# Peptides against a protein of PDB entry 3JWR: the designs that were tried, part 21

Target 1, 323 residues: chain A of PDB entry 3JWR
Amino acid sequence: TRELQSLAAAVVPSAQTLKITDFSFSDFELSDLETALCTIRMFTDLNLVQNFQMKHEVLCRWILSVKKNYRKNVAYHNWRHAFNTAQCMFAALKAGKIQNKLTDLEILALLIAALSHDLDHRGVNNSYIQRSEHPLAQLYCHSIMEHHHFDQCLMILNSPGNQILSGLSIEEYKTTLKIIKQAILATDLALYIKRRGEFFELIRKNQFNLEDPHQKELFLAMLMTACDLSAITKPWPIQQRIAELVATEFFDQGDRERKELNIEPTDLMNREKKNKIPSMQVGFIDAICLQLYEALTHVSEDCFPLLDGCRKNRQKWQALAEQ
Target 2, 298 residues: chain A of PDB entry 3JWR as posed
Amino acid sequence: TRELQSLAAAVVPSAQTLKITDFSFSDFELSDLETALCTIRMFTDLNLVQNFQMKHEVLCRWILSVKKNYRKNVAYHNWRHAFNTAQCMFAALKAGKIQNKLTDLEILALLIAALSHDLDHRGVNNSYIQRSEHPLAQLYCHSIMEHHHFDQCLMILNSPGNQILSGLSIEEYKTTLKIIKQAILATDLALYIKRRGEFFELIRKNQFNLEDPHQKELFLAMLMTACDLSAITKPWPIQQRIAELVATEFWEQGDQVGFIDFVCTQLYEALTHVSEDCFPLLDGCRKNRQKWQALAEQ

## One batch from the design tools (peptide)

Design b1_p12_1 (made by RFdiffusion4)
Fold by OpenDDE base, seed 5:
Structure b1_p12_1 (fold): chain B 323 residues (1-323), chain A 12 residues (1-12)
Amino acid sequence: as target 1 above (323 residues)
Amino acid sequence: SSYTELEETLLE
């Protein structure tokens, strides 16, 4: 395709030029091509291209295939969300110095998972999929969309000319796919809520050890969630704009819930409750976000900008809620 | 599902 030719021939700017090591990064000013270039840079600077012998054209095609399999008519859960999740992962690995704590296969899997974790998202949550009796709800009992996202990820990875993992041994390939699956499934916030207590307790007791395989898996899950929710950590103007995208998607779901399911939406998805957004954001930060970024900062102090951003945005949302 | 076929082929 013309897009592939343009991407494959383009000079990839440095991570410094692209600012992709910054926790304050915004994609708002970037073209689709520039987001793809940023993604190439992430793979390159994490040594994934070299270590796993990725062909440049294959990587370019894979990135474009991933991007193509996000829907354009979804307000928030689109390519830009996946890209921002991957960028936060990259920043956490580099600037947050988490790279030194992980294997190359874990890093490879996390980056692929971050980019792929919401593939073919339909702009509705698992509850809606279940209540609407969607065919996907018959295939999967829990984490319905996350299973679908992984299925889409696997389909792309096995598509002709998209096989970025062809340089891996059979054992490395199996390990990578296992980690990708676990990482994508971990983005189900319900699973995060279920598992986070174990992580926080290990941190609190100073018993956290990444050499333990179970704790490693737990950490990767928490790291995925931290990157997936990282919009809450962004500078206030960016956070506010992303919150509007999230609200738009949630309100669209609420409108569909009324129309298609004849149910009253929750306040979070109710367009008539727009005035509650600030207080709901404070509640979300307190219930979900703060403890996660505190714990992550305990694992690596260089992740403090995520915690600091979250705290600052809590203050901003609280000020609006008092208004 | 494509997942089941691929999982059986690749993970198993």
Scores: peptide ipSAE 0.016, ipTM 0.576, DockQ to the pose 0.023; fails the geometry check
Fold by OpenDDE base, seed 4:
Structure b1_p12_1 (fold): chain B 323 residues (1-323), chain A 12 residues (1-12)
Amino acid sequence: as target 1 above (323 residues)
Amino acid sequence: SSYTELEETLLE
C-alpha cells in the first residue's frame, strides 16, 4: 500500500527527537505516520529488530496492521491508547531501567502486548459484552475482551507479510506467545485486583525476586497494568484530555446501557453525573493506581516519575472535587 | 463507595 511504502521509506527519528523515552510524552500532536515511526524506534532501540532479525518492511506492515485493527469510532480504547501504552512501556524499560531486569524475549513480548492489548476494542467493558449476550461472550467466560485482543494479536502475527517473529526459534516463539497472552490478559483490571496483593506483599516484605519465574510473571502483569493506566501519571493538561476521552467512552457505554439494556448506568458511566468525575478520579487513584506505582518504584526507583505524576494528578482531581 | 462503583463498572 501507499501507506506502507511511505512508512518503510521514511527516516526514523531518534528516540530523543521523538521524546518517546519521556514519561511525560504526549501523542496529541503526532500524526498516525509519526506514531508508526515512534513504534519502529521503540523496536529498534530495544534491540528487538537486531536481536530477532526483523525485516524492516515486515515490521512496518505489522505496525500498520495493528493500527488498522483498532476502531476509529471508539473514543479512548483506540490505536492512540495502545500506542501510549507501548510508549510508557518503552519509557519504563529505558528511562525506568527495567530493560536490564528482563530478557529480550520478555521485552519483545511486552512491547507487542502493549501495542496489541486492546485490538478491536468495542468501547464497552466485559460486563456490557456479557449482558448484551454478544457472540464473544459465548467464546469466553472471563476476560472476554482480553482473550479477543490476544486472538486478534495472534491473527496479525500470523498474517502474510506481518510475521515479525519469524526469526525466532520454535521455543522462543512459544515463550514469546505465552508472555504476550499473559500480558494482554493481565490488562483485565479484575485480574489486576486479584493478583496485586501478592505483588505488594512481596515488595513490602522485601521478598520480591525477579529470578523466581512466578514472581517474574507477576511483575510483567503489574508492569502491563502500570503502562495501561499510565494516562493517570501524565502532566495535568494531558491527564485532563485523556480523562475526557475515557469519560466520553464510558458515557457512550452508559447511553447504550440505557437504550439497549434498559438499565441505569453506574455513576462512572452516567453522563448526567459528570460532576462526580473529579471525586471518582480520586477514588480510582487511591483504589487502583497509587499503590501500583509505589510498588513499581520500589522495583525500579527510576520509575518515580509515574508515581509522582499520579500523586500530582490526585491533588488536581481532589482540588476539582472540592469546588 | 467509589471503589464499589469502580468494581461494578470496570472490574465486573
Scores: peptide ipSAE 0.034, ipTM 0.755, DockQ to the pose 0.158
Fold by OpenDDE base, seed 3:
Structure b1_p12_1 (fold): chain B 323 residues (1-323), chain A 12 residues (1-12)
Amino acid sequence: as target 1 above (323 residues)
Amino acid sequence: SSYTELEETLLE
């Protein structure tokens, strides 16, 4: 395609030029081509291209295929969300100095998972899928969408000309797919809530050890969630804009709930309750985000900008809730 | 209340 030719022939700027190592990164000003260039740079600077012998054209095609399999009519859970998740992962690995704590296969898996974790997202949550009796709800009992996202990820990885993992041994391939699956499934917040207590207790007791395989798996799950939710850590103007995208998508779901399911949506998904957004954001930060970024900062102090951003945004949302 | 809505929306 013309898009592939343009991407494959383009000079890839440095990570410094692209600012993709910054926790404060914003994609709002970037074209689709620039997001793809950023993605190439992430793979390159994490040594994944070299270590796993990725062909440049294959990587370019894969990136474009992943981007293509996000829906354009979804306000938040689109390519830009996946790209920002991957950028946060890259920043956490580089600036947050987590790279040195992980294997190359884990890093490879996390980056692929971050880019792929919401593939073919439909702009509705698992509860809606279940209540609407969607065909996907018949295939999976739990984490319905996350299983679908992984299936889409696997489909792309196995598609002709998209096989970025062809340089791996059979064992490396199996390991990578296992980690990708676990990482994508970990983005189900229900699973996060279920597992986070163990992680926080290990940190609190100063017993956290990445050399333990179980704790490593737990950490990768927490890191995925931290990157997935990283919009809450962004500078306030960026946070506000992203919150509006999230609200738009939730309101779209609420509208569908009224129309298709004949139910009254919750306040979070009720377009008429826009004035509740600030207080709901405070609740979200307190219930889900703060402890996670605190714990992550305990694993690596260089991740502090994520925690600091979250705290600052809590203050901003609280101030709005009091007006 | 806000937590319940969050749980219903994000955690289910």
Scores: peptide ipSAE 0.033, ipTM 0.756, DockQ to the pose 0.154
Fold by OpenDDE base, seed 2:
Structure b1_p12_1 (fold): chain B 323 residues (1-323), chain A 12 residues (1-12)
Amino acid sequence: as target 1 above (323 residues)
Amino acid sequence: SSYTELEETLLE
């Protein structure tokens, strides 16, 4: 395609030029092509292209395939969300120095997972999928969408000309796919809530050990969630804009819940309750986000900008909630 | 509470 030709021929700017190492990164000013260039840079600077002998054209095609399999009519859970998740992962690995704590296969898997974790997202949560009796709800009982996202990820990875993992040994390939699956499934916040207590307790007791395979898996799951939720850490103008996108998608779901399911939506999904957004954001930060970024910062102090951003945005939302 | 609404929305 013309898009592939343009991407494959383009000079890829440095990570410094693209600012993709910054936790404060914003994609708002970037074209789709530039987001793809950023993605190439992430793979390159993490040594994934070299270490796993990725062909440039294949990587370009894969990136474009991933992008294509996000829906454009979904307000938040689109390519830009996946891209920002991956960028946060890159920043956490580089600037946050988490790269030094992980294997190359884990890094490869996390980056692929971050880009793929919401593939073909429909702008509705698992509860809606279940309640609507969607065909996907017949395939999976729990983490319905996350299983679908992984299935889409696998489909793309196996598609002709998209096989970015072809340079891996059989064992490396199996390991990578396992980690990708675990990482994508970990983005189900229900699973996060279920597992986070173990992580926080390990950190609190100073018993956290990445050499333990179970704790490593747990950490990768927490890191995925931290990147997935990283919009909450962004500078306030960026945070506000992203919060509007989230609200738009949630309100669209709420409208569908009323129309299609004859259900009164929760306040979070209720367009009429938009005035509660600030207080709900405070609640979300307190219930979900703060402890995660605190724990992550204990694993790597260089991740502090995520925690600091989250705290600053809490203050901003609280100030709005008090009006 | 805001948390209960969040749990209902995100965890179910």
Scores: peptide ipSAE 0.033, ipTM 0.753, DockQ to the pose 0.152

Design b1_p12_1_s1 (made by RFdiffusion4, then SolubleMPNN; from b1_p12_1, 5 letters changed)
Fold by OpenDDE base, seed 5:
Structure b1_p12_1_s1 (fold): chain B 323 residues (1-323), chain A 12 residues (1-12)
Amino acid sequence: as target 1 above (323 residues)
Amino acid sequence: SEYEELEKLLLS
């Protein structure tokens, strides 16, 4: 395609030029091509291209395929969300110095997972999928969409000309796919809530050990969530704009719940309750985000900007809630 | 609480 030709022939700017090591990164000003270039740079600077012998054209095609399989009519859970998740992962690995704590296969899997974790998202949550009796709800009982996202990820990875993992041994391939699956499934916030207590307790007791395979898996899950939710850590103007996208998608679901399911949406998804957004954001930060970024910062102090950003945005939302 | 509702929404 013309897009592939353009991407494959383009000079890939440095990570410094692209600012993809910054926790304060914003994609708002970037074209689709530039987001793809950023993605190439992430793979390159994490040594994934070299270590796993990725062909440049294949990587380009894969990136474009991933991007293509996000819906453009979804307000938040689109390519830009996946891209921002991956960028946060890259920043956490590089600037946050988590790269030194992980294997190359784990890094490879996390980056692929971050980019792929919401593939073909429909702009509705698992509850809606269940209540609407969507065909996917017949296949999976829990983490319905996350299973679908992984299925889409696997489909792309196995598509002709998209096989970025062809340079891996059979064992490396199996390991990578296992980690990708676990990472994508871990983005179900319900699973985060179930598992986070173990992680926080290990940190609190100074018993956290990445050499333990179970704790490694737990950490990768927490890291995925931290990147998935990283919009809450962004500078206030960016955070506020992303919050509007999230609200738009939630309100769209609420509207569909009224129309299609004949139910009153919860406040979070109720357009008529938009005045509660600030207080709900404070609640979200307190309930979900703060402890995670605190714990992550304990694992690597260089991740502090994520925690600091979250705290600053809490203050901003609280100020709005008091008006 | 608003928090519990939010959790249910995010987790559902």
Scores: peptide ipSAE 0.036, ipTM 0.761, DockQ to the pose 0.153; fails the geometry check
Fold by OpenDDE base, seed 4:
Parts: structure tokens; C-alpha cells; sequence
Structure b1_p12_1_s1 (fold): chain B 323 residues (1-323), chain A 12 residues (1-12)
């Protein structure tokens, strides 16, 4: 395609030029082409292209395929969300110095997972999928959408001309896919809530050890969640705009719940309750986000900007809630 | 409460 030709022939700017090492990064001003260029730079600067012998054209095609398999009519869970998740992962790995704590296969898997973790998202949560008796709910009992996202990821990875993992041995390939699957599944917040206590306790007791395979897996899951939720850490103007996208998608679900399921949506999904957004954001930060970024900062102090951003946004939301 | 609704949403 002309798009592929353009991308493959383009000069890829440096990470510094693209500002993709910044935790404060915003994609709002970027074209789709520029987001693809940023993605190439992430793979290159993490040494993934070299270490796993990726062909440039194949990587370009894969990126475009991933982007294509996000829906444009979904307000928040689209390519831009996946891209921002991956950018946060990149920043955490580079600026946050987590790269030094992980294997190349883990890094490869995390980056692929971040980009792929919401593939073909429908703009509705697992609860809606379950309650609507969607065909996907017949395939999976838990983490329905996350399983679907992984299936989409696997489909793309195995598609002709998209096989960015072709340079891996059979064992490396299996390991990578395992980590990708675990990472994508970890983005189910229900699983995060279930597992986070173990992680926080290890940190609290100063018993956290990345050399332990179980703890490594746990950390990768927490890191994925931290990147997936990273919008909450962004500078306030960016945070507000992203929160509006989230609210739009949630309200769209609520509208569908009224129309299709004949139920009154929860306040979070209720367009008529938009005045509660600030207080709900404070609740979300306190219940879900703060402890995670605190724990991540304990693993790597260079991730502090994520925690600091989260704290600052809590203050901003609290101020709005008091109006 | 909003918190209870959030928990329900996140755990569902």
C-alpha cells in the first residue's frame, strides 16, 4: 500500500526529537504516520529490531496492521490509547530504567502487548459483553475482551508479511507469546485488583525480587497496568482531555445499556451524572492508581514522574469536586 | 456510593 511505502521509506526521527522518552508525552498533535514512526523508534531503541533480526518492512507492516485493527468509532479504546500505553512502556523502560531489569524477550513481549492489548475493542466493558450475551462471552468466562485482544494480536503476528517474530527460535517464540498473553490479560482491572495485594506486600516487606520467576510475572502484570492507566499521570491539560474521551465512551455504553439492555447505568456510565466525574476520578486515583505508582517507584525511583503526575491530578480533580 | 459503583465496575 501507499501507506506502507511511505512509512517504510520515511526517515525515523530520534527518540529525543519525538520526545517518546518523556512521561509527559502527548500524541494529540501527532499524525497517524508520526505515531507509526514513534513506534518504529521504540522497537529500534530497545534494540529489538537488531536483536531479533526484524526486517524494516515487516515491522512497518505489522505496526500498520495493528493500527488498522483498532476501531475508529471508539472514543477512547482506539489506536491512540494503545500507542500511548506503548509510549509509557517505552518511557518506563528507558527513562524509568526498567529496561535494565528485564530480558530482551520480556521487553519485546511488553511492547507488542502494549500496542496490542486493546485490539478490536468495541467501546464496552466485559460486563456489557457478558450481559448482552455476545458470542465472545461464550468463548471466555473471564477477561472476555482481553482474550479477544490476544487472539487478534496472535492473528496479526501470524499474518503474511507481519511476522516480526520470525527471527526467534521456537523456544523464544513460545516464551514471548506466553508473556504477551499474560501481559494482555493483566490489563483486565479485575485481575489487577486480585493480584496487586501480593505485589504491594512484597514491596512493603522489602522482599521483592525480580529474579523470582513468579515475582517477575507479577511485576510485568503491574507494569502493564501502570502503562495502561498512565493517562492519569499526564500533565493536567492532557489528563482532562483524555478523561473526556473516557467519559464519552462510558456514556456511550450507558446509553446502550438503557436502549439495548433496558437498565439504568451506574453513575460512571450515566451521562446525566457527568457532574460526579471529578469525585469519581478522585476515587479512582485513590482506589486503583496511587498505590500502583508508589510501588512502581519503589522498584525504580526513576518512575517517580508517574507517581508525581498522579498526585498532581488527584489534587486537580479534588479541587473540581469541591466546586 | 461512587466508590462502590466503581468497584462493581472494575470487578465485573
Amino acid sequence: as target 1 above (323 residues)
Amino acid sequence: SEYEELEKLLLS
Scores: peptide ipSAE 0.035, ipTM 0.756, DockQ to the pose 0.150
Fold by OpenDDE base, seed 3:
Structure b1_p12_1_s1 (fold): chain B 323 residues (1-323), chain A 12 residues (1-12)
Amino acid sequence: as target 1 above (323 residues)
Amino acid sequence: SEYEELEKLLLS
């Protein structure tokens, strides 16, 4: 395609030029082509292209395929969300110095997972899928959408001309897919809530050890969630704009709940209760986000900008809630 | 409360 030709022939700017190592990064000013260029730079600077002998054209095609398999009619869970998740992962690995704590296969898996974790998202949550008796709800008992996202990820990875993992041994391939699956599934907030207590307790007791395979798996899950939720850490103007996209998608679901399921939506998904967004954001930060970024900062102090951003945005939302 | 609704949403 013309898009592939343009991407493959383009000079990829440095990570410094693209500012993709910054936790404060914003994609709002970037074209789709520029987001793809950023993605190439992430793979290159993490040594994934070299270490796993990726062909440039194959990587370009894969990136464009991933982007193509996000829906354009979904307000938040689209390519830009996946791209921002991957950028936060890259920043955490580089600026946050997490790269030195992980294997190349883990890094490869995390980056692929971050880009792929919401593939073909429908703009509705698992609860809606279950309540609507969608065919996907018949295939999976829990984490319905996350299983679907992984299936889409696997489909793309196995598609002709998109096989970025062709340079891996059979064992490396299996390991990578296992980690990708675990990482994508970890983005189910229900699973995060279930598992986070173990992670926080290990940190609190100063017993956290990445050399333990179980704790490593736990950490990768927490890191994925931290990147997935990283919009909450962004500079306030960026945070507000992203919160509006999230609200739009939630309101769209609420509208569908009324129309299709004949139910009154919760306040979070109720378009008529827009005035409650600030207080709900405070609740979200307190219930889900703060402890996670605190714990991540304990693993690597260089991740502090994520925690600091989260704290600052809590103050901003609280101030709005009090007005 | 809005918090309880959020919790229910995040757990489902």
Scores: peptide ipSAE 0.034, ipTM 0.757, DockQ to the pose 0.147
Fold by OpenDDE base, seed 2:
Structure b1_p12_1_s1 (fold): chain B 323 residues (1-323), chain A 12 residues (1-12)
Amino acid sequence: as target 1 above (323 residues)
Amino acid sequence: SEYEELEKLLLS
């Protein structure tokens, strides 16, 4: 395709030029092509291209395939969300120095997972999928969409000309796929809520040890969530804009819940309750985000900008809630 | 509470 030709032939700017190492990164000004270039740079600077002998054209095609398999009519859970998740992962690995704590296969898996974790997202949550009796709800009982996302990820990875993992040994390939699956499934916030207590307790007791395979798996899950939710850490103008996208998608779901399911949506998804957004954001930060970024910062102090951003945005939302 | 509602939503 012309798009592939353009991407494959383009000079990839440095991470410094692209600012993709910055936790404050914004994609708002970037074209789709530029987001793809950023993604190439992430793979390159993490040594994934070299270490796993990726063909440049194959990587380019894979990136474009991933992008193509996000829906454009979904307000938030689209390619830009996946891209920003991956960028946060890259920043956490580089600037946050998490790279030094992980294997190359784990890094490879996390980056692929971050880009793929919401593939073919439909702009509705698992509850809606279940309640609407969607065919996917017949395949999976829990984490319905996350299983679907992984299935889409696997489909793309196995598609002709998209096999970025072809340079891996059989064992490396199996390991990578296992980690990808675990990482994508971990983006189900229900699983985060279930597992985070163990992580926080390990941190609190100073017993956290990445040499333990179970704790490593737990950490990767927490890191995925931290990147997935990283919009909450962004500078206020960016945070505010992303919050509007989230609200739009949630309100669209709420509208569908009324129309299609004949139910009154929860306040979070109720367009008529938009005045509660600031207080709900404060609640979200307190209930979900703060402790996660505190714990992550405890693992690596260089991740502090995420925590700091989250705290600053809490103050901003609180100020709005008090008006 | 808003917290309970949020948790319920996240766990659903």
Scores: peptide ipSAE 0.033, ipTM 0.749, DockQ to the pose 0.149

